Peptides against a protein of PDB entry 2QAS. Designs and how they scored, part 33

Target 1, 120 residues: chain A of PDB entry 2QAS
Amino acid sequence: PPEDLMQYEAMAQDALRGVVKAALKKAAAPGGLPEPHHLYITFKTKAAGVSGPQDLLSKYPDEMTIVLQHQYWDLAPGETFFSVTLKFGGQPKRLSVPYAALTRFYDPSVQFALQFSAPE

## One batch from the design tools (peptide; aimed at target 1 M64 I66 F88 G89)

Design b2_p24_7_s1 (made by RFdiffusion4, then SolubleMPNN; from b2_p24_7, 9 letters changed)
Fold by OpenDDE base, seed 4:
Structure b2_p24_7_s1 (fold): chain B 120 residues (1-120), chain A 24 residues (1-24)
Amino acid sequence: as target 1 above (120 residues)
Amino acid sequence: AANSIVPKEEFDELFAKANLVKPP
């Protein structure tokens, strides 16, 4: 097949990452997500720009899936990454995840799913 | 979920039921 010099697949993936960013911005707005919407997010833990506690990231050397439903705080969706506070081992831990590190996004309430190719 | 971090196997099972949106 002919070589795609436009890299359409990558552009489409980046556009779909925008859906995740938009969804997180809705979640971060006052009142949070409308019930029963909640978000599962999987990302490559060793991707560039991923930041979090060593004790947490060490347990998930490849990918980590977080659920934003009941136990998350201070969700801050930026332009290139989002950060969120989760309880781990009973203690609040801050995660920062670039949208480029995402591999899966899922809202079970409406079965809306996205998956991405993410560099590590 | 009981906690904010979901095991891979558990999420794989959940995600398998999804209506995956794919780019054209």
Scores: peptide ipSAE 0.426, ipTM 0.876, DockQ to the pose 0.587
OpenDDE base, seeds 1, 2, 3, 5: peptide ipSAE 0.424, 0.419, 0.415, 0.426; ipTM 0.875, 0.873, 0.873, 0.875

Design b2_p24_7_s2 (made by RFdiffusion4, then SolubleMPNN; from b2_p24_7, 7 letters changed)
Fold by OpenDDE base, seed 1:
Structure b2_p24_7_s2 (fold): chain B 120 residues (1-120), chain A 24 residues (1-24)
Amino acid sequence: as target 1 above (120 residues)
Amino acid sequence: PANSLVPQEEFDALFAKANLVKPP
């Protein structure tokens, strides 16, 4: 097959990452996500730009999944990454995750899912 | 769920039921 010098597949993947960003922006808006929508997000913990509790990230050297439903605070979806406060072990911790680090996105309320290839 | 961290095994099972959307 012809050589794709445009890298359309990669562009399409990035566009889909935009869906996650948009979803998070909706979640961060006043009122939050409309019930019963909630988000599961999996990301590579060692990806560049990922920041969070050292002990937590060390415990999960490959990837971890977080859920944004009821217990999350100060969700801040930026242009290249999002940050959010979650409770781990009862303690609030701030996570910062670049969209490029994402590997899975899922909203079980409508069974909408996305998968991505993320750099290690 | 009460815990924001979801075990991968648990998520895998949940994700398996998803309607995956992927580009061409």
Scores: peptide ipSAE 0.348, ipTM 0.862, DockQ to the pose 0.594
OpenDDE base, seeds 2, 3, 4, 5: peptide ipSAE 0.343, 0.334, 0.342, 0.345; ipTM 0.860, 0.857, 0.860, 0.859

Design b2_p24_7_s3 (made by RFdiffusion4, then SolubleMPNN; from b2_p24_7, 8 letters changed)
Fold by OpenDDE base, seed 1:
Structure b2_p24_7_s3 (fold): chain B 120 residues (1-120), chain A 24 residues (1-24)
Amino acid sequence: as target 1 above (120 residues)
Amino acid sequence: PLNSLVPQEEFDAIFATANLVRPP
């Protein structure tokens, strides 16, 4: 096939990452996600810009999945990354994840899913 | 789920039911 100099696939992937950002912004709005919507998010733990509990990130050197349903606080979806407070081992920890680090997004309530290639 | 951290094996089973949206 002809060479794609526009990189349409990459642009499409970035656009779909925008869906995740938009969903998180909805989740961060007053009232949170409308029931029964909740979000599973998988990301590469070693991707640039990922920040969180060192012991946790070390335990999962490839990727990990978090769920945003009831036990999350101070969700802050920025333009390039989101941050959220979650409990790990009973302790609240701040996690920051660039959207570029995402590999999976899933809302089981409507079975809406996205997959992404993330930099190693 | 109770825990915010989801084991990948468990999530894989959940994700298997997904209606995956793919770019054109």
Scores: peptide ipSAE 0.309, ipTM 0.852, DockQ to the pose 0.592
OpenDDE base, seeds 2, 3, 4, 5: peptide ipSAE 0.302, 0.294, 0.299, 0.298; ipTM 0.850, 0.842, 0.850, 0.848

Design b2_p24_7_s4 (made by RFdiffusion4, then SolubleMPNN; from b2_p24_7, 7 letters changed)
Fold by OpenDDE base, seed 5:
Structure b2_p24_7_s4 (fold): chain B 120 residues (1-120), chain A 24 residues (1-24)
Amino acid sequence: as target 1 above (120 residues)
Amino acid sequence: PANSLVPKEEFDELFAKANLVRPP
C-alpha cells in the first residue's frame, strides 16, 4: 500500500481527542452537562503527566475508568490536560489527566464512544 | 455512596454495547 507521509490516521485520532476536550469544557460550564449526558473516561495511570492520589494510582498501575455524572467538582479542562476533584472511598481527591493519556471515552446516554492509543 | 471509580470488567461490558466512532 502507498506510504502515507501525511499520517492522516494519527491526525484524525488527535482530532477526535478534541471531542473529549470539548465535552469536558461543556461539563465544566455553569450548569454542567445537560441531562442525561454523563461521561466515562479511561486513562493510563502511568502515562506522562498523570497526577493524583498516590495510593489510588498505585492500586491501579495500568488504567482506570472514572465517571463524571453527579459527583465531580472544580473540573478544569485545559488545552493539554484536565483536572477534576472526584470522590474515591468517599474522600475528595484531585486528579490531573493529559488528553494524551486517554484510552476510552463514552457517553451512555447516546452511546457515543471513542477509543484511543495512549503512551506508557 | 459516591464513588467515581468504575471497575474495568463492568466498564468493558458497558463499552461493548457502545457505538464506537472510528476515523476512516
Scores: peptide ipSAE 0.392, ipTM 0.875, DockQ to the pose 0.661
OpenDDE base, seeds 1, 2, 3, 4: peptide ipSAE 0.387, 0.378, 0.384, 0.390; ipTM 0.873, 0.872, 0.873, 0.876

Design b2_p24_8 (made by RFdiffusion4)
Pose (drawn by RFdiffusion4):
Structure b2_p24_8 (pose): chain A 120 residues (1-120), chain P 24 residues (1-24)
Amino acid sequence: as target 1 above (120 residues)
Amino acid sequence: YLAKHVKPAAEVAAAMPAPANTEP
């Protein structure tokens, strides 16, 4: 014991997904992130709401990490998901990722990191 | 509760797969 009927830990997890959304809005600002800040986003490829090229999604069965630093365009962070154009083998592609699909967040510049979808 | 999901950078970096968009 005790069983947590309030699920405080789960609420804290969702509250913290919001940091990712807020960080992506600063990155979507004209001019991008304030250097040397850059982002690593890890997400569940099969989590509902994610869309991308069928070929690309098949290459990454469960987890996929993307980096937002030198090569990303048209970052569009909606309230419930974000979409971004990245390059894979020199070929530009478009992704949509719900904040709910996120499992990890990391900015190597200040070594700030978050882990989600992990009730432990 | 919030601190539970804040993790050491090395631990998080070790659990992250290589970025999918870094290969030329």

Design b2_p24_8_s1 (made by RFdiffusion4, then SolubleMPNN; from b2_p24_8, 8 letters changed)
Fold by OpenDDE base, seed 2:
Structure b2_p24_8_s1 (fold): chain B 120 residues (1-120), chain A 24 residues (1-24)
Amino acid sequence: as target 1 above (120 residues)
Amino acid sequence: YAEKYVRPAEEVAAAMPPPFNLEP
């Protein structure tokens, strides 16, 4: 096959990562996501830029999934990463995850899903 | 190319580790 000098695959993936960012921005807006929409997000815990409580990240050495529905606070979707507060062991913990670290995105309410390649 | 990333929900969901903060 002919050589793709435009690298369309990479551009397409980056564009789709933008969907996740946009969805999170909608979730962070006043009123949150329109019900019954909610998000399941999986990411590589050892990817560059991922930060959070040591005890939590140690428990999930490879991948971790978080659900953003009712029990999440202070969601802050930036341009390159998002941060959010979740309960772990009954205590609030802050997580910061670069969009580039994401491997899966899923909204059960409408069965919309995306998968991505993330750095190990 | 989109078909490589926009996948069937069932497939993606089945591959996701269970969330640690799943609400009862």
Scores: peptide ipSAE 0.412, ipTM 0.879, DockQ to the pose 0.617
OpenDDE base, seeds 1, 3, 4, 5: peptide ipSAE 0.396, 0.403, 0.405, 0.410; ipTM 0.877, 0.879, 0.880, 0.882

Design b2_p24_8_s2 (made by RFdiffusion4, then SolubleMPNN; from b2_p24_8 with L2A K4R H5Y K7R A10E A18P)
Fold by OpenDDE base, seed 3:
Structure b2_p24_8_s2 (fold): chain B 120 residues (1-120), chain A 24 residues (1-24)
Amino acid sequence: as target 1 above (120 residues)
Amino acid sequence: YAARYVRPAEEVAAAMPPPANTEP
């Protein structure tokens, strides 16, 4: 088949990652996400740039899913990564996740989902 | 949602590990 020197598939994937970034920016705005919208986000815990408590990341050596609905604080969606405080076992912990580490995104309220290729 | 690069929600949801953080 003809060689794609434009890398259209990669560009399309990056654009879709932009949807996640935009959604998180909406979630970080005053008032948070408009109900009943909530976000399930799965990412590779060993991907470059992922940061968080060692004990937590060790518990999830491959992938981890987090949910942003009623219990999330200080969500900071940057241009290349987002950080957020969530409760794990009742204890607040801060995570920093590059958008490039994401593998799945899902909003059950409207059944919208995305799947991405992420570094292993 | 019908888009060339958007996967079926059911498929994606079924493949997702359960959420790690507690949520009421």
Scores: peptide ipSAE 0.538, ipTM 0.862, DockQ to the pose 0.528
OpenDDE base, seeds 1, 2, 4, 5: peptide ipSAE 0.521, 0.536, 0.524, 0.524; ipTM 0.866, 0.866, 0.866, 0.862

Design b2_p24_8_s3 (made by RFdiffusion4, then SolubleMPNN; from b2_p24_8, 8 letters changed; failed a check: too like the target's own chain)
Amino acid sequence: AAARFVVPAAEAAAAMPPPANTQP

Design b2_p24_8_s4 (made by RFdiffusion4, then SolubleMPNN; from b2_p24_8, 8 letters changed)
Fold by OpenDDE base, seed 5:
Structure b2_p24_8_s4 (fold): chain B 120 residues (1-120), chain A 24 residues (1-24)
Amino acid sequence: as target 1 above (120 residues)
Amino acid sequence: YAARYVRPAEEVKAAMPPPFNTEP
């Protein structure tokens, strides 16, 4: 097949990753997400730029899913990555995830879902 | 391209590993 020198697939994925970033920015705003909206986010734990507790990341060597509804704190969505505090083993731990590491996004309240290709 | 990445909710949810930070 002909070579796509424009790389439309990559551009399309990046554009849709922007939806996740925008949703997280809404979640981080005062008052949080409007109920009943909440977010399921899956990402590759070994992707470049992912950082967090060693015990947690070791437990999930491929992918992990986080839910942003009631058990998250200090969500900080940057331009290239977001960070959030989650409880693991009863202790608050900081997680940092580049948007490029995301593989799936889901909002059950309206059944909106996205999937992405992410590097290992 | 949107059709490739905007997927049916049931399909995406089924493929997601169970979240670790859920309420009992």
Scores: peptide ipSAE 0.392, ipTM 0.859, DockQ to the pose 0.616
OpenDDE base, seeds 1, 2, 3, 4: peptide ipSAE 0.385, 0.388, 0.374, 0.380; ipTM 0.852, 0.853, 0.854, 0.851

## One batch from the design tools (peptide; aimed at target 1 Y60 M64 T65 Q71)

Design b2_p25_1 (made by RFdiffusion4)
Pose (drawn by RFdiffusion4):
Structure b2_p25_1 (pose): chain A 120 residues (1-120), chain P 25 residues (1-25)
Amino acid sequence: as target 1 above (120 residues)
Amino acid sequence: PPPPPILTPAQTAEVNAVTDALAPP
C-alpha cells in the first residue's frame, strides 16, 4: 500500500509532457532554438496518431529518436501533436508525432532529460 | 556534414541509456 486513486504519478507524467510542447514552441520560433540548445525526441512509432512515410516507419518498429539541431524545417507544434520535416539519406520527409507518443526528451547542452510512458 | 536528424536503432539505444541516467524519477 497505498493504492493511489488520484494517480498523482500519472498526472505528473502528463504535466511534464507539456515541457516538450513548450520547448518545441521556442524551437519553432523564427530563428530557432538559442544555441547551443538542440533536442533529442524519442517516440513510439506505432503509437496512434503518428504518421510518416510508410517506408520510414517500417524501418523503426517501436522506438525512433529524432534530433532537432542542424537539419529540420517547418516545425509546427500544435496543441496535441507536432509535425516537422527532416532528412533521411538526404531525402526530406514529413512526420507528425503526438506528445502522447513521446517516451524521452533530452537536450545535451544542459543535460536536461525527461522520461515518459514509464510508470515503473 | 552535420549528423543525420533521424537516428538508427543502435544510436537510439545509446541516447536512451544517457537520457534514462539523467532523467529524474

Design b2_p25_1_s1 (made by RFdiffusion4, then SolubleMPNN; from b2_p25_1, 9 letters changed)
Fold by OpenDDE base, seed 4:
Structure b2_p25_1_s1 (fold): chain B 120 residues (1-120), chain A 25 residues (1-25)
Amino acid sequence: as target 1 above (120 residues)
Amino acid sequence: APPPAILSPAEGAEVKAIADALAPR
């Protein structure tokens, strides 16, 4: 097959990352996501820009999956990354995750899912 | 008690597998 010099797959991936950003912005709005919608997000913990408590990240050397449904606070979806507070070991932990670090997005309420290739 | 927002590595792997089956490509 011919070589794709346009890098269409990469462009498509970027567009789909926009879906995640938009979904998170909806989740961050007053009232949160409309029930029963909730989000499972998987990301590479060692990707550039990922930040959080060392005690938490050290337990996830490759990927981490978080669920935004019941126990999340102060979701702040920026233009290049989002941050959110989650409990770990009974304590609130702040995570900052670039959209480029995402590998999976899943909303089980409507069985919608996306997968991404995240460089490290 | 509500379920944890951070899945264990094993639970995360299960969810990832489901997402892989549903996602395009």
Scores: peptide ipSAE 0.679, ipTM 0.938, DockQ to the pose 0.710
OpenDDE base, seeds 1, 2, 3, 5: peptide ipSAE 0.669, 0.661, 0.671, 0.672; ipTM 0.937, 0.934, 0.937, 0.938

Design b2_p25_1_s2 (made by RFdiffusion4, then SolubleMPNN; from b2_p25_1, 11 letters changed)
Fold by OpenDDE base, seed 1:
Structure b2_p25_1_s2 (fold): chain B 120 residues (1-120), chain A 25 residues (1-25)
Amino acid sequence: as target 1 above (120 residues)
Amino acid sequence: APPPAILSPEEGAALRAIADALAPP
């Protein structure tokens, strides 16, 4: 088959990651997401750029799924990564996740989902 | 009390299975 020198699949994946970024920016805006919208986000914990407390990340050797609905604070969606504070073991933990590390995005309120190919 | 914001590995897997049915690779 012909060789794709344009890397269209990668372009499409990045465009879809933009949906996640946009959704997070809406979530971070005053008032948050319009109910009943909430977000499930899965990412590769070993991906480049992922950072967080060792005690937390060590329990998730492959992927971690977080829920942005009730127990989150200081959501900060940047251009290449987002950061958020979540409770783990009763303590606040700050996570920083590049959009490139994402593997799943899901909003159950409208059953909208996306899959991504993320390198480790 | 509200549910945790970080799913257990098992819960995460179950959730992803649902999402995958909606958005195949």
Scores: peptide ipSAE 0.545, ipTM 0.910, DockQ to the pose 0.686
OpenDDE base, seeds 2, 3, 4, 5: peptide ipSAE 0.540, 0.534, 0.523, 0.543; ipTM 0.910, 0.907, 0.904, 0.911

Design b2_p25_1_s3 (made by RFdiffusion4, then SolubleMPNN; from b2_p25_1, 13 letters changed)
Fold by OpenDDE base, seed 5:
Structure b2_p25_1_s3 (fold): chain B 120 residues (1-120), chain A 25 residues (1-25)
Amino acid sequence: as target 1 above (120 residues)
Amino acid sequence: SPPSSILSPEEGAKLAAIASALAPP
């Protein structure tokens, strides 16, 4: 096949990552997501820019999937990453995840899913 | 008590299967 010097697939992937960012911004707005929408987000825990408590991340050496539905606080979707507080072992834990680290996005309420290739 | 916001690795794998069916990589 001919060589793609425009890198269209990468551009398309970046655009789709924008969907996740937009969805998170909706979730972070007052009132949260409209019921019954909720978000499953999977990311590579060792990807550049991912940060969080070691006691949490050490239990997920490859990927972690979080669900933004009931037990989350202070969702802050930035331009390049989002941060959120989740409870783990009864304690609040702050995660910071670059959109580039994402591998999956899923909203079961409407069966909308996206998959991404994340840098290793 | 509401469900945890962090899936177990096994639960995550199940989700991955669903996502793959709906939107292959």
Scores: peptide ipSAE 0.511, ipTM 0.899, DockQ to the pose 0.677
OpenDDE base, seeds 1, 2, 3, 4: peptide ipSAE 0.496, 0.505, 0.504, 0.497; ipTM 0.895, 0.897, 0.897, 0.895

Design b2_p25_1_s4 (made by RFdiffusion4, then SolubleMPNN; from b2_p25_1, 11 letters changed)
Fold by OpenDDE base, seed 5:
Structure b2_p25_1_s4 (fold): chain B 120 residues (1-120), chain A 25 residues (1-25)
Amino acid sequence: as target 1 above (120 residues)
Amino acid sequence: PPPSPILSPEEGAKLKAIADALAPR
């Protein structure tokens, strides 16, 4: 097979990550997502750039799935990563997740899903 | 009380399976 010097697959993946970024920006806007839309996001916890409390990350050695619907605060979707505050064990925990660390995205309200390959 | 925003590893695995079925790559 011919060699792809354009790296189209990588470009396509980045474009799809852009969908997640855009969705998060909508969620961060005043009023949040239009009901009943809500987001399930899965990411590699050991991927470069992922940060959060040790007590939380220790329980998720491979992947973590969060849901942005009822309990999330201060969602801040940047250009390369997003951060969000979530309750865990009754305490607020701040997570920072690069879009490159994402492996799955799902909005059950319309059954829209995306999957990505994320290196550690 | 509202559902936990962080899924258990088991719940996360189930969600992943759903996503994989809907968006095969």
Scores: peptide ipSAE 0.634, ipTM 0.930, DockQ to the pose 0.677
OpenDDE base, seeds 1, 2, 3, 4: peptide ipSAE 0.583, 0.630, 0.625, 0.627; ipTM 0.916, 0.928, 0.927, 0.927

Design b2_p25_2 (made by RFdiffusion4)
Pose (drawn by RFdiffusion4):
Structure b2_p25_2 (pose): chain A 120 residues (1-120), chain P 25 residues (1-25)
Amino acid sequence: as target 1 above (120 residues)
Amino acid sequence: PPPPPILTPAQTAEVNAVVDALAPP
């Protein structure tokens, strides 16, 4: 015991996914992130709401990490998901990722990191 | 040239290990 009927830990998890959304809004600002800040986003490829090229999603069965630093365009962070254009083998592609699909967040510049979807 | 923005599974594992070590409980 005790069984947590309030699910405080789960609420804290969701509250923290919001940091990713807020960070993506600063990155979507004209001029991008304030250097040397850059972002690593890890997400569940099969989590509902994610869309991308069928070929690309098949290459990454469960987890996929993307880096937002030198090569990303048209970052569009909605309230419930974000979309961004990245390059894979020199070929530009478009992704949409719900904040609910996120499992990890990391900024190597200040070594700030978050882990989600992990009730432990 | 700049590194690719989409990481391989092996690279994703390495990044996960760093994030799991640094993320607060």

Design b2_p25_2_s1 (made by RFdiffusion4, then SolubleMPNN; from b2_p25_2, 13 letters changed)
Fold by OpenDDE base, seed 2:
Structure b2_p25_2_s1 (fold): chain B 120 residues (1-120), chain A 25 residues (1-25)
Amino acid sequence: as target 1 above (120 residues)
Amino acid sequence: SAPESILSQEETAQLQAIVDALAPA
């Protein structure tokens, strides 16, 4: 097959990662997402830049899926990563996740899904 | 039961199956 020197697939993936960032910014706005929209986000926990409490990350050595609907606080979507506070074992835990670490984005309310390849 | 905001690995696998069914590739 012809060689793609433009790397269009990678560019398309980056553009679609922008959708996730935009959705998170909407979620972080006052009032949150319009009902019934909510977000399922999966990421590789060992990807570069992922950070959080060891007690939490230890339970998810490969990937983790978080749900942004009810039990989350202080969602902060930056330009290269987002951070959010979740409850684990009854305690608040702060996660920081680069968009590059994402493998799946899903909004079940409209069955909108994106999948990404993320480096290990 | 897992916290509401974090899925179990099993639930994540179930989610993957749903997403795959939406857009087979």
Scores: peptide ipSAE 0.510, ipTM 0.866, DockQ to the pose 0.524
OpenDDE base, seeds 1, 3, 4, 5: peptide ipSAE 0.494, 0.490, 0.497, 0.496; ipTM 0.862, 0.862, 0.863, 0.862

Design b2_p25_2_s2 (made by RFdiffusion4, then SolubleMPNN; from b2_p25_2, 10 letters changed)
Fold by OpenDDE base, seed 2:
Structure b2_p25_2_s2 (fold): chain B 120 residues (1-120), chain A 25 residues (1-25)
Amino acid sequence: as target 1 above (120 residues)
Amino acid sequence: SPPSSILSQAEGAELQAIVDALAPP
């Protein structure tokens, strides 16, 4: 088959990562996500740019899923990554996750799902 | 069942209790 020098699939995936960014910006807006919308975000914990507590990331050496519904604080969706404070074991933890590290995005309320390839 | 990280976020709560654990304070 002919070689795709345009890398259309990669461009399409990047565009879809933009959906995640946009959704997070909506979540970060005043009032948060409109009910009943909430987000399940899965990412590779060892991907470049992922940052968080060592003890937390050590528990999930491959990937982990976080949920953004009601218990999240200081959500900051940037251009290339987002950061958010979540509670684990009752303790607030700050996570920073590049969009490129994502492997799955899901909103159960409307069964909207996206899957991505991420660095191993 | 939900991923272990979700359970951690909900302090190990049962599936039904996850919603309560993550509900508004």
Scores: peptide ipSAE 0.058, ipTM 0.657, DockQ to the pose 0.092
OpenDDE base, seeds 1, 3, 4, 5: peptide ipSAE 0.025, 0.030, 0.026, 0.025; ipTM 0.611, 0.649, 0.610, 0.613

Design b2_p25_2_s3 (made by RFdiffusion4, then SolubleMPNN; from b2_p25_2, 10 letters changed)
Fold by OpenDDE base, seed 2:
Structure b2_p25_2_s3 (fold): chain B 120 residues (1-120), chain A 25 residues (1-25)
Amino acid sequence: as target 1 above (120 residues)
Amino acid sequence: SPPPAILSPEEGAELQKIVDALAPP
């Protein structure tokens, strides 16, 4: 097949990652997401830049899926990564996740889904 | 009741099936 020197697939992936970033920024705005919208976000826990408590990450050696609906606090979507506080074992845990680590995004309210390739 | 903030690995695997159908890899 012809060689794609433009790397269109990679560019498309980056553009779609922008959708996730934009959605998170909406979620972080006052009032949160408009009901019934909520987000399921999956990422590779071993990807570069992922950080969080060891007791939490140890339970997820490959991927983790977080749900941004009611049980989250201080969502902070930056330009290259987002951070959020979630409960685990009854305790608040702060996660930091680069957008590049994402593998899937899902909003069940409208059945909108995206999948991404993420480096290990 | 609201879903947990963090899915178990098993729940995540089940979600993958849904996402695969909606947005194939």
Scores: peptide ipSAE 0.621, ipTM 0.931, DockQ to the pose 0.633
OpenDDE base, seeds 1, 3, 4, 5: peptide ipSAE 0.620, 0.614, 0.609, 0.618; ipTM 0.930, 0.928, 0.928, 0.930; seed 4 fails the geometry check

Design b2_p25_2_s4 (made by RFdiffusion4, then SolubleMPNN; from b2_p25_2, 10 letters changed)
Fold by OpenDDE base, seed 5:
Structure b2_p25_2_s4 (fold): chain B 120 residues (1-120), chain A 25 residues (1-25)
Amino acid sequence: as target 1 above (120 residues)
Amino acid sequence: APPEPILSQEETEELNRIVDALAPP
């Protein structure tokens, strides 16, 4: 097939990642997400830019799925990554995840889902 | 107390199947 010098597939993927960023910004707003919306987010734990406590990341060598509904605090969605504090083993753990590391997004309340290609 | 926000590997795999059906890779 002809060479796509515009790289439309990559642009489309980035645009869809924007949906996740927008959803997280809504979640971070006062009052959080409108009931019954909540978000499942899967990402590659070894992707560039992913950071968090070693005791937590060591238990998830490939991917991790977090659900933003209960037991999370200080959600901070930036332009290239988001950070959030999650309860793990009864203790708060801070994670920072670049949007580029995401592989799946799902809101079961309305059965909305997206998949993405991520590094490694 | 409400459940913790990090899924087990098993639950993640179950979710993957749901997402694959709704939004094929």
Scores: peptide ipSAE 0.650, ipTM 0.939, DockQ to the pose 0.673
OpenDDE base, seeds 1, 2, 3, 4: peptide ipSAE 0.642, 0.642, 0.639, 0.641; ipTM 0.937, 0.938, 0.936, 0.937

Design b2_p25_3 (made by RFdiffusion4)
Pose (drawn by RFdiffusion4):
Structure b2_p25_3 (pose): chain A 120 residues (1-120), chain P 25 residues (1-25)
Amino acid sequence: as target 1 above (120 residues)
Amino acid sequence: SHHVLTPAEAKALGESLTPANDNAP
């Protein structure tokens, strides 16, 4: 015991996914992130709401990490998901990722990191 | 919150990350 009927830990987890959304809005600002900041986003490929090229998604069965630093265009962080164009083998492709699909967040510049979807 | 990782955990996470996209300057 005690069983947590308020699910405080789960609420804290969702509250913290919001940091990713807020960080992506700064990155979507004209001019991008304030250097040397850059982002690693890890997400569940099969989590509902994610779309991308069928070929690309098949290459990454469960987890996929993307980096937002030198090569990303048209970052569009909506309220419930974000979409971004990245290059894979020199070929530009478009992704949409719900914040709910996120499992990790990391900025190597200040070593700030978050882990989600992990009730432990 | 335990979802905010300590410096040691953050470093280990950073070393384990493999991005799927191109990121050369």

